# Peptides against a protein of PDB entry 8HF1: the designs that were tried, part 7

Target 1, 320 residues: chain A of PDB entry 8HF1
Amino acid sequence: NVMLYATKPTEVMVSFPHQEQVLTVTRLISAEIEKFYVSLDLMNIGVQPIRRSKSLQCLRDPSKKSFVKQLFNDFLYQMKEYGIYAASIAIISLIVEFDIKRRQAETLSVKLMHRTALTLCEKIRHLLVQKLQDMTYDDDDDNVNTEEVIMNFSTPKVQRFLMSLKVSFADKDPKDICCLVFVERRYTCKCIYGLLLNYIQSTPELRNVLTPQFMVGRNNISPDFESVLERKWQKSAIQQFRDGNANLMICSSVLEEGIDVQACNHVFILDPVKTFNMYVQSKGRARTTEAKFVLFTADKEREKTIQQIYQYRKAHNDIA

## One batch from the design tools (peptide; aimed at target 1 V14 Q19 R302 I306)

Design b1_p9_6_s3 (made by RFdiffusion4, then SolubleMPNN; from b1_p9_6, 6 letters changed)
Fold by OpenDDE base, seed 5:
Structure b1_p9_6_s3 (fold): chain B 320 residues (1-320), chain A 9 residues (1-9)
Amino acid sequence: as target 1 above (320 residues)
Amino acid sequence: MEIIDYPAP
């Protein structure tokens, strides 16, 4: 019962300036996705055979169009919240997903829909990579993975997160590190994982210090969306984190009560804490001596965040 | 709660 141990981690709030991404490339990408939605709504994909599964599958849009829009909306969120560098990684996940769905398409119309979505993703990838290359003299994709490019094309939140990692872990023994990073959305785990791999590789002080992994929470909505690959990845990632072969874990859910993870010395909450349960369960993982619980907030939301965390702390102390 | 304002990069 995570509630019973009032762990007293040091609570840290990292503030960052609210920056609306006024990049021409982000506006162009958003406009291309909006144009694609208009085209997608006009696509006739026919009546899909309703598999009468007695389960919550009846809530799936029979058009499969809603799922395509969801993936692009999640991408737009990632681009806004984490920056264009993170978006360049996030778009690869969409490319992979739409390519799988294109290959699995039962009809030519559905195959064409996923092909059109894939073509848009490739266009978006090129626009993002081209913008990252504006800081490099060389057209080589490997030159966009520098610490400077990652920092300059990340949101202030991500910049402060990366700075917090560097300050916290530079030249430390990997064995002394047990770090959790909580994010709100499932797809953000893969995006931030890819960003961290490149950042750690570009940062000499972290290369042999941090070994990241990611775990996506179980989708309660359908076990059928968890590819056998994702379930295998989750099991492997958790085992590597338990064995100390990974010392930083990115999670989109508070590790379900059944995932026994070791006591962590660092817990980062990259996205806003929306619920008391998220606060208690995430903070309850920071159990070591001198454990840190780190929150990120925009300057404009600082006071509101402080008040919310105070209410959660009070409520936690009244139950403990 | 400690508040940290890292400098801009």
Scores: peptide ipSAE 0.388, ipTM 0.909, DockQ to the pose 0.635
OpenDDE base, seeds 1, 2, 3, 4: peptide ipSAE 0.377, 0.366, 0.376, 0.374; ipTM 0.902, 0.897, 0.900, 0.900

Design b1_p9_6_s4 (made by RFdiffusion4, then SolubleMPNN; from b1_p9_6, 6 letters changed)
Fold by OpenDDE base, seed 4:
Structure b1_p9_6_s4 (fold): chain B 320 residues (1-320), chain A 9 residues (1-9)
Amino acid sequence: as target 1 above (320 residues)
Amino acid sequence: MEITDFPAP
């Protein structure tokens, strides 16, 4: 066993200021979602037949209401953690999901529930887009996808992440880049992917340098058409990353599912490292001599983050 | 951008 002493990646911590200011639009959106939850709880959608598929131990309330609430809670998390620009992308994913669920609805009551959720998403989308347009001076420039708009409507964490990408990869050869971006939540992968596509397209130094892809965990959801499309997308995205047709992969903790992702020269952890396994698995992908492992921390949490990483380093050295 | 290397313990 040649323990290839994987050259320990350079561990970098990027601090960002805590965002104290909650925008009025985010408060309004949160209040509209809370009103919708009250309405949703009052909706009689009937008892759905419990399909006893042992594999569908998914936390699906037989009412499907819990799944609707989960999507909006994930949206609220993305809006808080990544900003209103990321939220404008995230809401499109909810619109698509609720439109599919509305079409697949077996009952009029379930169809109405998903229609009401969809109408709320359209209202939220309008509020977000209107707020993004407040910075466009030209009434004719509907282009909310500029570097400036993306930066100004992103959280300090996302701003520092985008700046880190620009500094790390500006004018580099695409072939020299193998980058992983880890996020906590499944739905964040697609949201950050959409944000990165727009940011890279608006940033000349990155436009022909970074080609992003995203990988979402296996949803153990039933082999519905959606799950087949998601699985096809995942296989295609992984293959593009292996072939070098994509050089930046956004993933959640999917590496736990035994997906063989290649060794990378850059690993970004966009969300807090919550577990020792996440630290070891993500850091273990940065294997080149010049590999960087980049963490993001709020200034107020810097000391706590440092202490946690030292504990993980110690524990890792005690096992090695 | 304050890139602070994690100090070695």
Scores: peptide ipSAE 0.059, ipTM 0.769, DockQ to the pose 0.129
OpenDDE base, seeds 1, 2, 3, 5: peptide ipSAE 0.044, 0.029, 0.047, 0.046; ipTM 0.744, 0.690, 0.747, 0.748

Design b1_p9_7 (made by RFdiffusion4)
Pose (drawn by RFdiffusion4):
Structure b1_p9_7 (pose): chain A 320 residues (1-320), chain P 9 residues (1-9)
Amino acid sequence: as target 1 above (320 residues)
Amino acid sequence: EEFEEFTLE
């Protein structure tokens, strides 16, 4: 009876070769951000509330410097984990966030700090577009070139995920497919969403089948890439997925708990599984029959992750 | 180095 309304989806793996080498432009951007941090640390904005540790044992920077550093560090993480083009999208989210803070800002000193951060972010955007541009010698067709650069300017993890995404839904009806993708970090959702938008508008077979939509938790990141203060589109993403308008969901542990959704055909956990409860809930989200469940881990982490999953399965058997 | 896909039992 439970299997009538419940389903044990087939759980499969997608291993990818994990490499440690990085590109030179990554070193250059790291140096540029380090120079910016060193300069900003001494910004000496108008006196701010003292921020100490959780236990007050060690001091902390003012909340605003912490916020700027956090955003820059998130951008660096997105670049380190998902390739150059992932950073190319994520830098636009940083530009939008710094513009919004400039608007919300309430002092000349803080405003100046945010404007200079915007300037550096735009310089970084131009740097990313520059290295993305210095590969058009391969060919001139920007669509297949977009596909090729995405396959080449991405980590093996991103290449492998997008490969599995293409192969799983090559020419199926958009109506027939209902899939979710889970990622860990907040701005990674928007970054990878924009990457999928580009890829959907980069391939002929997937062009009219997949509809990517992303949503995150609180501290709602901006939904656009336009910096126009107001937008005309009003319909929400969750309601879209419930209404079938959107079929590809990009969320980060937000939809895993509570949020009712129609039974989904596929679930892709882009970032490695960490918590037993979250594993159980994410698997349960693939509530439809013949549901497919996908995981991505590094080759080096294969034994560890498999052993962890066995621990989980045995824990499920033990509890039962 | 190559991509691998498999099931868990």

Design b1_p9_7_s1 (made by RFdiffusion4, then SolubleMPNN; from b1_p9_7, 5 letters changed)
Fold by OpenDDE base, seed 1:
Structure b1_p9_7_s1 (fold): chain B 320 residues (1-320), chain A 9 residues (1-9)
Amino acid sequence: as target 1 above (320 residues)
Amino acid sequence: SSFQVFSLE
């Protein structure tokens, strides 16, 4: 019971500036997605057979236009919240998903819809990679994965997160690290995982120190039964973290699903704490004597965030 | 950009 342990980790807040300037490439990508939505709305995909899945809530047939729009909206969110470097990784997940859906398409019209979405993803990928290459003299794709490129093409939030990791873990013994990174969205886990792999590989002080893994919560809402593969991946990721083969775990709402993760010495909350439950559960994982609980806030939201955390602390102390 | 870190007491 996470609430019963009055763990008093050191609570730290890191502020970051609000990013006002939208890159031209980000505006272009957003405009291309909007044009695609207009085209998508005009597509006749026919009446999809109502698969009587037993759970009524799972009405989002992943073959529908709404699911395609959801994936692009999730991508736009990642690009805005984490930056164009994170977006270059996120777009690969869309490419994989639309290729799977294209192959699984029961009709030619649905196959064409997913093919059009895939073509847009390849265009977006090219625009992102080209922009990342603007800082590299060599056209080699591997040159976009430097510490400098990652930092310059990440949002101020992600920059402060990466700086906080470097300051916290540079040249430390891997065995002394048990780190959780909480994110709001399921898809962000994989995106931040890919970003961290490249950042750690490009940062000598972290290369042999941090071994990241990611864990995605059970999508009880998707009628696409968590592929036997996703469930296997989650079990493997948790086991690697328990066995010490991974010392940094990126997770979303995983704690709400009763996935028991060991006591950690570092907990980073990359996204805003929106609920008391998220605060208590995430803070309750920082259980070592020197445990740190690190929050990130925009400068403009700092006062509001502080007041919210004090309200959560008070409420937690009144229950504990 | 100021890297501000503060303890929440």
Scores: peptide ipSAE 0.350, ipTM 0.894, DockQ to the pose 0.767
OpenDDE base, seeds 2, 3, 4, 5: peptide ipSAE 0.218, 0.205, 0.333, 0.323; ipTM 0.856, 0.852, 0.892, 0.887

Design b1_p9_7_s2 (made by RFdiffusion4, then SolubleMPNN; from b1_p9_7, 3 letters changed)
Fold by OpenDDE base, seed 5:
Structure b1_p9_7_s2 (fold): chain B 320 residues (1-320), chain A 9 residues (1-9)
Amino acid sequence: as target 1 above (320 residues)
Amino acid sequence: SSFEEFELE
């Protein structure tokens, strides 16, 4: 039980300015998604046979429209929370998902629905990439993956996270690094992973120092919804991290699913700590000597966040 | 660019 480990990592708070980046491109993308929702609601996709899996009945909109809306809402959240650069990576995951769903479509109407969603994703991708290219004089897509572009088009939270990684790990021995990055949402793992790959590649001081991986919790809904590819990736990523071939692991709620991760010297909580269990489990992974547990807070929420962490610390000490 | 980092005592 992770609660029994009297680990006292150094708890560090990193503050960031709450910038509602009101970019014209983000407004345009949001408006295009809202227009798409209106069109989606008008689509007649027919009555799909409710596959009578009792456990899945509540989550499957028989229309599959709710799933499409969920993915776009999740994308909008990522764009808001992590920025345009992260959104440019996140949209690729939607493209992949909608292409899979389009190919798996049992009806022409459902196939058309996923095709329309895919077309919107491609439009969004172009809008995002075009905006990233505004800082590049060259129309080359590879030129958008610079440290400068990543930093400029990331939210203050992500900027501070990347800066904290650079300060913490610049020119260190890869063997001395065991880092966890916790995020709230499953899809954020892939997005932040892609962002980190590009950032590390563009940052000489981190190149060959950090080798990131990501693991996503098993969908509680059914292992049948996990692609064979995702399952293979998760198994490989966990093994690479155990073997020391990866030294930074991005994860969401994976510790709740009984995936034991090794003792780490750095634990970053990129998203707000919403539960006592998340606090204890994530902090409980920072077990090495001089381990750091790093939290991020908006300046406006600083006091509230600190108070919440002290309450969790107190509650943990009362149980330990 | 500097960031504010502080230890939670």
Scores: peptide ipSAE 0.529, ipTM 0.926, DockQ to the pose 0.592
OpenDDE base, seeds 1, 2, 3, 4: peptide ipSAE 0.526, 0.526, 0.522, 0.524; ipTM 0.926, 0.925, 0.924, 0.926

Design b1_p9_7_s3 (made by RFdiffusion4, then SolubleMPNN; from b1_p9_7 with E1M T7V)
Fold by OpenDDE base, seed 2:
Order: C-alpha cells, then sequence, then structure tokens
Structure b1_p9_7_s3 (fold): chain B 320 residues (1-320), chain A 9 residues (1-9)
C-alpha cells in the first residue's frame, strides 16, 4: 500500500535536444560487437548441464551465449542512451563479469568464450578511453574524469540531468537532500553511479553535498549472479540511504513494497516513463511539501510525453 | 549552459 498521501509533488519536465552525436568510435565499437556476435555464433561450446536451481525457472541458456550477447547489448544501450563517458564505466562492469565467468568456467570452451569476450571488452575500453583523452593533453586516466570531459562525452539527456542536479543541490545541506534517480535497466544503475561519483568529485559545489548509492533491482538476469554479496551490498546501500549516509539513490526498479525508503524531496526519472505503475510508484516517493518529480524528454517528443503524463495523472486522480 | 525546465501544470 503506497498510501497516496495528498502531497502532490511539483512535476517538472526538462527538455533536451535530440542530437544523436554519431561518433566514429561508437560505430566502430558497434561493428566490433557485431563481428564478435558472428564469431560467437560459430563457437562450439558444447551442451552445458542444466543445473536446475530449485527456485527460479529461468531456463539457463545451455550455450551461455545469450547471456554474453545480453551484456554487450546492454552495453550498446548504455553507450547510445548515456554516451561515451558512461560507456567507459559500463565496459568495466563487463570486464569484471566476464573475468569472473572465465574463472568459474567448467569447460575449456566456455572459458575460451569468456576470454574472447573479455579481450573484446579490453579493446572497447581502450577505444573509449582514447576518445575521452582526445580532449586531454595528458595521458593520465585521472584527467578523463573532469566535469568538462563528463559533460562533453555524455548524451544531451545526461548533460541536462547533471545540470539539473547541480542547480538543484549546489551548496545545499546534505541532510536536506533525499533524492531518488530511477533508471530502466539494472546495468544503468552502476554506470550512472560511477558517472555521478566522478561528476560529484569534479564539481566543487556537489563534492560534499551529494553522496550517491545505487540499488540493483531483483530482476535476476541470471540467478547465479545474485551472489550473497550482491544481496548484502543492496542491504548496505539501502541502510546507508536510510541513515542519511547516502542522500542520492539510483534504482532500476520501483523499490519493492516493504523497502521503507524515506520520503524523498527529489525524484528524477532519467529514462522514459513506460507504464502507469512506474509513474504512480516513482511519483509516490516524492512526498515532502516541496518535493519535485523531474522528467526528461527530447524536444521532439515533448508534446507526446506531456500528453502521456497528463493521461497518467488523470488516471491516478480517477483511482485516488 | 542553460536548460529548459518547465512545470507541468
Amino acid sequence: as target 1 above (320 residues)
Amino acid sequence: MEFEEFVLE
């Protein structure tokens, strides 16, 4: 029961230019991933034993190839939706994951598959970092984490999000901030978290103001990846947010019924609101008197997005 | 850099 208490947050829309910055590097990376998919389809990794984990009937792809493709498809999505800078962080998550899977591989063929994927990720990482360094005269990796580099290599949506954060929270008391950032995908939480850490660190007005955390929704792409560690980490992140040790939480799911997250004064929806339930549940977290519910829209989709939000608002008022 | 922010009335 999200008690629909009557505190209607101020609904704010931020527009951004629909500029697909088609960089040569993004095309090259996409082409390398497509070449890898062709190679991956030709790999004979044998039939893997179906370990029936008792709980989740997710048919493990016996080839484990679909999971590899899913990770790269998610990476391509991050690169497109959030930009090259976010992609440079997202690729590290793939590197870590493929290295773990390589070490856990029960067969030589599966080990080689994950090794090949890892080699591609390292190549992609190099291409991304090299592109970020095109603006920096110094080859030091630390120089790619500046406010300028982050802004210039982020999509217009992410640029507007970062600007909105800066305007909203510059020089505020950290205790007065309770911010949620909703994203659609699980992997987006991690890359936006990493992006925000670097942005906050490079932005003096935010450095001691915002302390981000992230929460990965329980939608297990693979039941094997919800390590006891991830569950512990999620619990810790939620607790830090409850205790005020973190004041910005990035999440991919509307916090399950029973995650008592404090009444937030800011809710950002970084990705499009696709469902009425997502609208109601995310908006229902903005409960303070001065709460803001911030949406992002491309200029070309502005009117369509406004109409959709008004439809959701109407439907919500008809139920309440 | 300016950005357009508007309230949904």
Scores: peptide ipSAE 0.522, ipTM 0.924, DockQ to the pose 0.588
OpenDDE base, seeds 1, 3, 4, 5: peptide ipSAE 0.518, 0.519, 0.517, 0.521; ipTM 0.924, 0.923, 0.922, 0.924

Design b1_p9_7_s4 (made by RFdiffusion4, then SolubleMPNN; from b1_p9_7, 3 letters changed)
Fold by OpenDDE base, seed 5:
Structure b1_p9_7_s4 (fold): chain B 320 residues (1-320), chain A 9 residues (1-9)
Amino acid sequence: as target 1 above (320 residues)
Amino acid sequence: MSFEEFELE
């Protein structure tokens, strides 16, 4: 019960400018996805044979179209919230998922749908990579993973997050670091993980300091949908973090479900705190004497965010 | 780049 520990971490807020990065590439990508949705709605997928496998997901979307739209909407969210560099990582997850779904397709119509989605993802990937390369003189894909490119093509929120990591952890002993990064969405864990791997590798002050991992929560709906690979990854990632082989863990709200994570000295909340439970649970992981609990806010929402945190703090103190 | 960081009192 995380509420029983009166942890008093230092609560820190980092402000960032609300810049709608009006990149032509993001508009183009959004327009291509919208065109795809129109085409997707016109696709006759027919009555999908209800696979006799008790998988609740087949019951939720017999057309499997809503799942395709969900993945692209999730991608659009990541592109907006984290920037085009993060989007270049996020699109790879869609490519992998649609390729799996294409191979698992029982009907030609479903196979074609996932193929079309995959083709769009590849186009989006090329558009993103091309835009990242605009800062590089060399056409080599490896040159897009520089600190400069990552920073320039990240949202102000992500820029401030990366700067906060650099300031907090530059040239520190890895053993003295136990960091959690909370994100709202499950798929963001992988995206931010990929971004952090590249950022850490490109940042000499962090390269031998931070070893990131990510933890995606168990899909509460059915453990049967967790790939054996994903379960193995989660178990390995948690174990590495417990053993100190990883010192930064990216996680979604799933730490709520009793994943015993050690006391951390840093907790970053990359996404807005939407619930009191999220506040208490995430803050309750910052348990060391000098623990920091770092929040991010857009300048335009600063006052509202501060007021909300004070309300949560008050409510927590009234219960604790 | 600079950023504003402040403690929530």
Scores: peptide ipSAE 0.496, ipTM 0.918, DockQ to the pose 0.600
OpenDDE base, seeds 1, 2, 3, 4: peptide ipSAE 0.490, 0.494, 0.451, 0.474; ipTM 0.918, 0.917, 0.910, 0.916

Design b1_p9_8 (made by RFdiffusion4)
Pose (drawn by RFdiffusion4):
Structure b1_p9_8 (pose): chain A 320 residues (1-320), chain P 9 residues (1-9)
Amino acid sequence: as target 1 above (320 residues)
Amino acid sequence: EEFEEFVLE
């Protein structure tokens, strides 16, 4: 009876070769951000509330410097984890966030700090587009070139995920497919969403089948990439997925709990599984029959992750 | 180094 309305989806793995080497432009950008941090640390904005540790044992920077550093560190993480083009999208979200803060800002000193942060972010955007541009010698067809650069300017993890995404839904009806993708970090959702938008508008077979939509939790990141203060589109993403308007969801542990959704055909956990409860809930989200469940882990982490999953399965058996 | 897929048992 439970299997009537419940389903044990087939759980599969997608291993990918994990490498440690990084590109030189990454080193250059790291040096640029370090120079910016050193300069900003002494920004000496108007006196701010003292921010101490949770236990007050050690001091902390003012909340605004902390916010700027957090955003930059998130951008660096997106670049380290998902390739150059992932940073190319994520830098736009940083531009939008700094422009919004400029608007919200209430002092000349803080405003100046945010404007200079915007300037550096734009310089970084131009740097990313520059490396992305210095590969068009391969060919001139920007569509297939977008597909090729995405395959080449991405970590093996990103390449492998997008490869599995292409192969799983090559020419199926958009109506027939209902899939979710889970990622860990906040801005990673928007970053990878923009990457999928580019890839959907980069391949002929996937062009009219997949509809990517992303949503995150609180501290709602901006939904656009336009910096126009107001937008005309009003319909929400969750309601779209419930209504079938969107079929590809990019969320980060937000939809895993509580949020009712129609039974989904596929679930892709882009970032490695960490918590037993979240594993159970994410697997349960693939509530439809013949549901497919996908995981991505590094080759080096294979034994550890498999052993952890066995621990989980045995824990499910033990509890039962 | 290559890509691999499999089912867990």

Design b1_p9_8_s1 (made by RFdiffusion4, then SolubleMPNN; from b1_p9_8, 3 letters changed)
Fold by OpenDDE base, seed 5:
Structure b1_p9_8_s1 (fold): chain B 320 residues (1-320), chain A 9 residues (1-9)
Amino acid sequence: as target 1 above (320 residues)
Amino acid sequence: MSFEEFVLK
C-alpha cells in the first residue's frame, strides 16, 4: 500500500501566469468545431443495433455522435490547457482515431460521419501548422519543431514545465534520472509525449539525457476497445522504463489501476491535483533520496492550491 | 523567461 511509505520528497510549487491567450486561430478552430456539431446533429446515422451485451449498456458506443463530440471536446481542452503546439500533436491522434473508425464502420452513414470528422481534423491540422509556421521563414514542416516555436506556442503552464525539466536535467547522467509526469487525461499522455520528444530533440542539453515514454491507464470499459497497438505500446513503454531505457514516464491515473512504477527521484504533476488519492499515490512515487515532487499552479489559484496541498499533507500525516 | 519555484514547507 503506497500510503504506508513515509516518503518526504521536497514539495515544490511552480507558478505560472493565467494567460488566456485568445489567439485568432483558436477562436477559428472552436467556431469550426461548433459548426461541425450543428452539421453532425443533422446527420442521419440510422438506428445502430444496440449491442445487447448487458454489461456494456453504459458504454458510449464509439460509433455514436456523442463519441465524436467527446474527442473534439477533449481536443479543445488540450488546445486550451497546453497550447497550439500541443494541439498540433493532439489533432493527429484524432485523425488516427477517426480513420480507424471510418475503416471499421459497419454502415455507410457512420463511415460518412467519420469521414466528415476526419476532414475537419485535417483542416484544423493545417490551421495549427500554418500558425506554427508564422515564426518560421521556411515552409518546411520540420522547422516548426524548434525550442523557440514549442515555447512560444505553449501555454504558460507547459512553458514552466519545460523550463523546469531543462533546469532539473540539463547535462545530467541519464542513469541518475527517474522522472514521472502525471497528467489528468489519458489522451494528454500522447500529446505531452509528442511535445517532449520534439522539445528534447530541439534542446541540446536534454538530447540523450531524457528518453520519454508514456503509459495510459487501461480503459476501465473493456480491454477489447484497446487497440492491439496501444496494448503493445504500453507493455513496451513500461518495460523500457523498468529497464532504464526510458527515464521519463508520462502517465494518467495508472497508479490507481495497480501498475507499479519504480521509485523515482522526480515527480511532476502537470495538471491540478483533484483528489487526496492522486496526491498520496503520485507523491508516494518520489521515494529516492532528495526526491522532488513538483506541482504547477496558476498565480490566481496559488493560495487555494497551497491550502489544498497542506490539507492533503495533513491528512496524509494523520494516516501514516 | 524566469520562473518562480518555491518549496512548500
Scores: peptide ipSAE 0.506, ipTM 0.922, DockQ to the pose 0.595
OpenDDE base, seeds 1, 2, 3, 4: peptide ipSAE 0.494, 0.504, 0.497, 0.496; ipTM 0.919, 0.922, 0.919, 0.922

Design b1_p9_8_s2 (made by RFdiffusion4, then SolubleMPNN; from b1_p9_8, 3 letters changed)
Fold by OpenDDE base, seed 3:
Structure b1_p9_8_s2 (fold): chain B 320 residues (1-320), chain A 9 residues (1-9)
Amino acid sequence: as target 1 above (320 residues)
Amino acid sequence: MEFEEFELK
């Protein structure tokens, strides 16, 4: 009985400098959102009707104000963790969401609340785009979607991720690539997807090599609140990845929910591995021969991160 | 730009 030792993926760590990009624009945006929260707390939107879902769980529909604050807090997180370029893509998703909520508003007060949020998002978008344009010295080419602009306005973590993709996949056959990129937050999937589309188009060595898709986890709150559009998108994205029409999938905790994804040769963990389950499930997708499992760490957290991964590796070997 | 990549042995 030759025990087929499951070929363990090569575990690789990429370090990045801990640089807080303290840009004046990020401070200004944060201050404008804080001022908006003070204004939002003073808004009288009345008592919201409790949507009785047919299931006996009183899922308190998050207060319409709480949902607005959540979207801006998720935006602030993305701006801090991924940089100004990623934030310029993330803000468009907020604009779309607040415009939908504004149109669906049953009361004038709720309509006004979403309109005020939308006006702030347009101001933030303008400030971000203006800052991206400050590097284009040539008045004639308004194209902020260059490799240089993406790299310069991304955090050191995102810069190292993009460099690692370029080194790993430059001029390779797209059929030989099956790549997963794990992120912590659901909204980061769409933001990093938009960033990768622009980066791949601006990078000749990747343009015909990588075809990205993204998948967002089911909303833990209720499958009933998952829009028909989101469910259709997930089904289409999974199918494209299974058919080989996409070879890079950006996902959050989705793979914990039992989505059958093929064995991958590359797995990137863009955000810190916070749980043993996340480590086992993400690493368990790197199942091909010579599979690579790539982690990212700040230099200041390097030792702590290494120790945590060795603890997870030990615990995994004790269960297997 | 070079980046530090190392194998976790």
Scores: peptide ipSAE 0.524, ipTM 0.926, DockQ to the pose 0.583
OpenDDE base, seeds 1, 2, 4, 5: peptide ipSAE 0.522, 0.520, 0.514, 0.521; ipTM 0.927, 0.927, 0.925, 0.926

Design b1_p9_8_s3 (made by RFdiffusion4, then SolubleMPNN; from b1_p9_8, 3 letters changed)
Fold by OpenDDE base, seed 2:
Structure b1_p9_8_s3 (fold): chain B 320 residues (1-320), chain A 9 residues (1-9)
Amino acid sequence: as target 1 above (320 residues)
Amino acid sequence: SSYEEFVLE
C-alpha cells in the first residue's frame, strides 16, 4: 500500500505563463475536424455485428463513430495542452490506428469511414509538418526535430517540463536517474514519449543520459490482437525500466493497477492532480532520500494549486 | 522567461 511509506520527497512547483498560443493552423485543424464530424454523422455505416470478443471490457465497438470522434477529441486535447509539435506526433498515432481499423473493417461502409478519417489525419499531419517547417529552411522532416523547433512549438507547460528535465538531468549518470512522468491520458503517454525521444536526441546534455519508455493503462477498447500486443509491449517497457535499460517512464494512472515499479528519485506530474489518490500514489513513488516531486501550474492558478496540494498533504498526514 | 522552481514548504 503506497500510503504506508513515509516518503518525504521535496515537493517542487514549476510555474508557466498562461499563454493561449492562438495559431491559425490550430483553428484550421479544429475546423476541419468539426466539418469531418458533420460528414461522419451523415455516414450510414449500418448495423455493426456484435463482436463476441471474450473480453467483456471492450465496452465500445472500435468501429463505431463515437470511437472515431474520441480519437480526434483526444488529438485536439493533445494539440491544445502540449502544442503543435506534440500534435504532429499524436496524429501519427491516429493514422496507425485508423489504418489498422480500415484493414480490420468487416463492412465496406466501415472501411470507407476509417479511410475518410485517415485522409483527414494525413491532411492534418501535412498542415502540422508544414507549420513546423516554417522555422526551417529545409523541407527535410528530420530538420523539424531540433531542440529549437520542439521548444517553439510546445506549450509553456511542455517548455517548462523540458527545461526541468534539462536542469535536473544534464550530464548526470544514467544509473542515478529513476524518473516517472505522470500524464492523465493514455494517448498522451505515447505523444510525450515521441517528443522526449526527439528532444533528448537533439539535446547533447541529455543524450545518453535519459532513456525514456512509456506505459499505457490496460483499459483497452482495442480488439484482442491489439490488446495482446500492447500487453506484451507494456511488460517489455516495465522490464526495461526495472533492469535500468530505461530510466524515465511516462505513465498514466497505470500505477493504480498495482504495477510495481522501483523507487524513483524524480516524479513529474505533467497534468493537473485531480484527486487525492493520484497525489498520494504518484508522490509515493518518489522514495529515495533526495527524491523530488515536481508539479506544473499556470501562474494564474498557482495559488489555487498550492492550496490544493497543501490540502492533500494535510489529508495524507492525517491518515499516515 | 527564466526557469524557476519553488519548493513547497
Scores: peptide ipSAE 0.581, ipTM 0.938, DockQ to the pose 0.661
OpenDDE base, seeds 1, 3, 4, 5: peptide ipSAE 0.580, 0.569, 0.580, 0.574; ipTM 0.940, 0.938, 0.940, 0.939

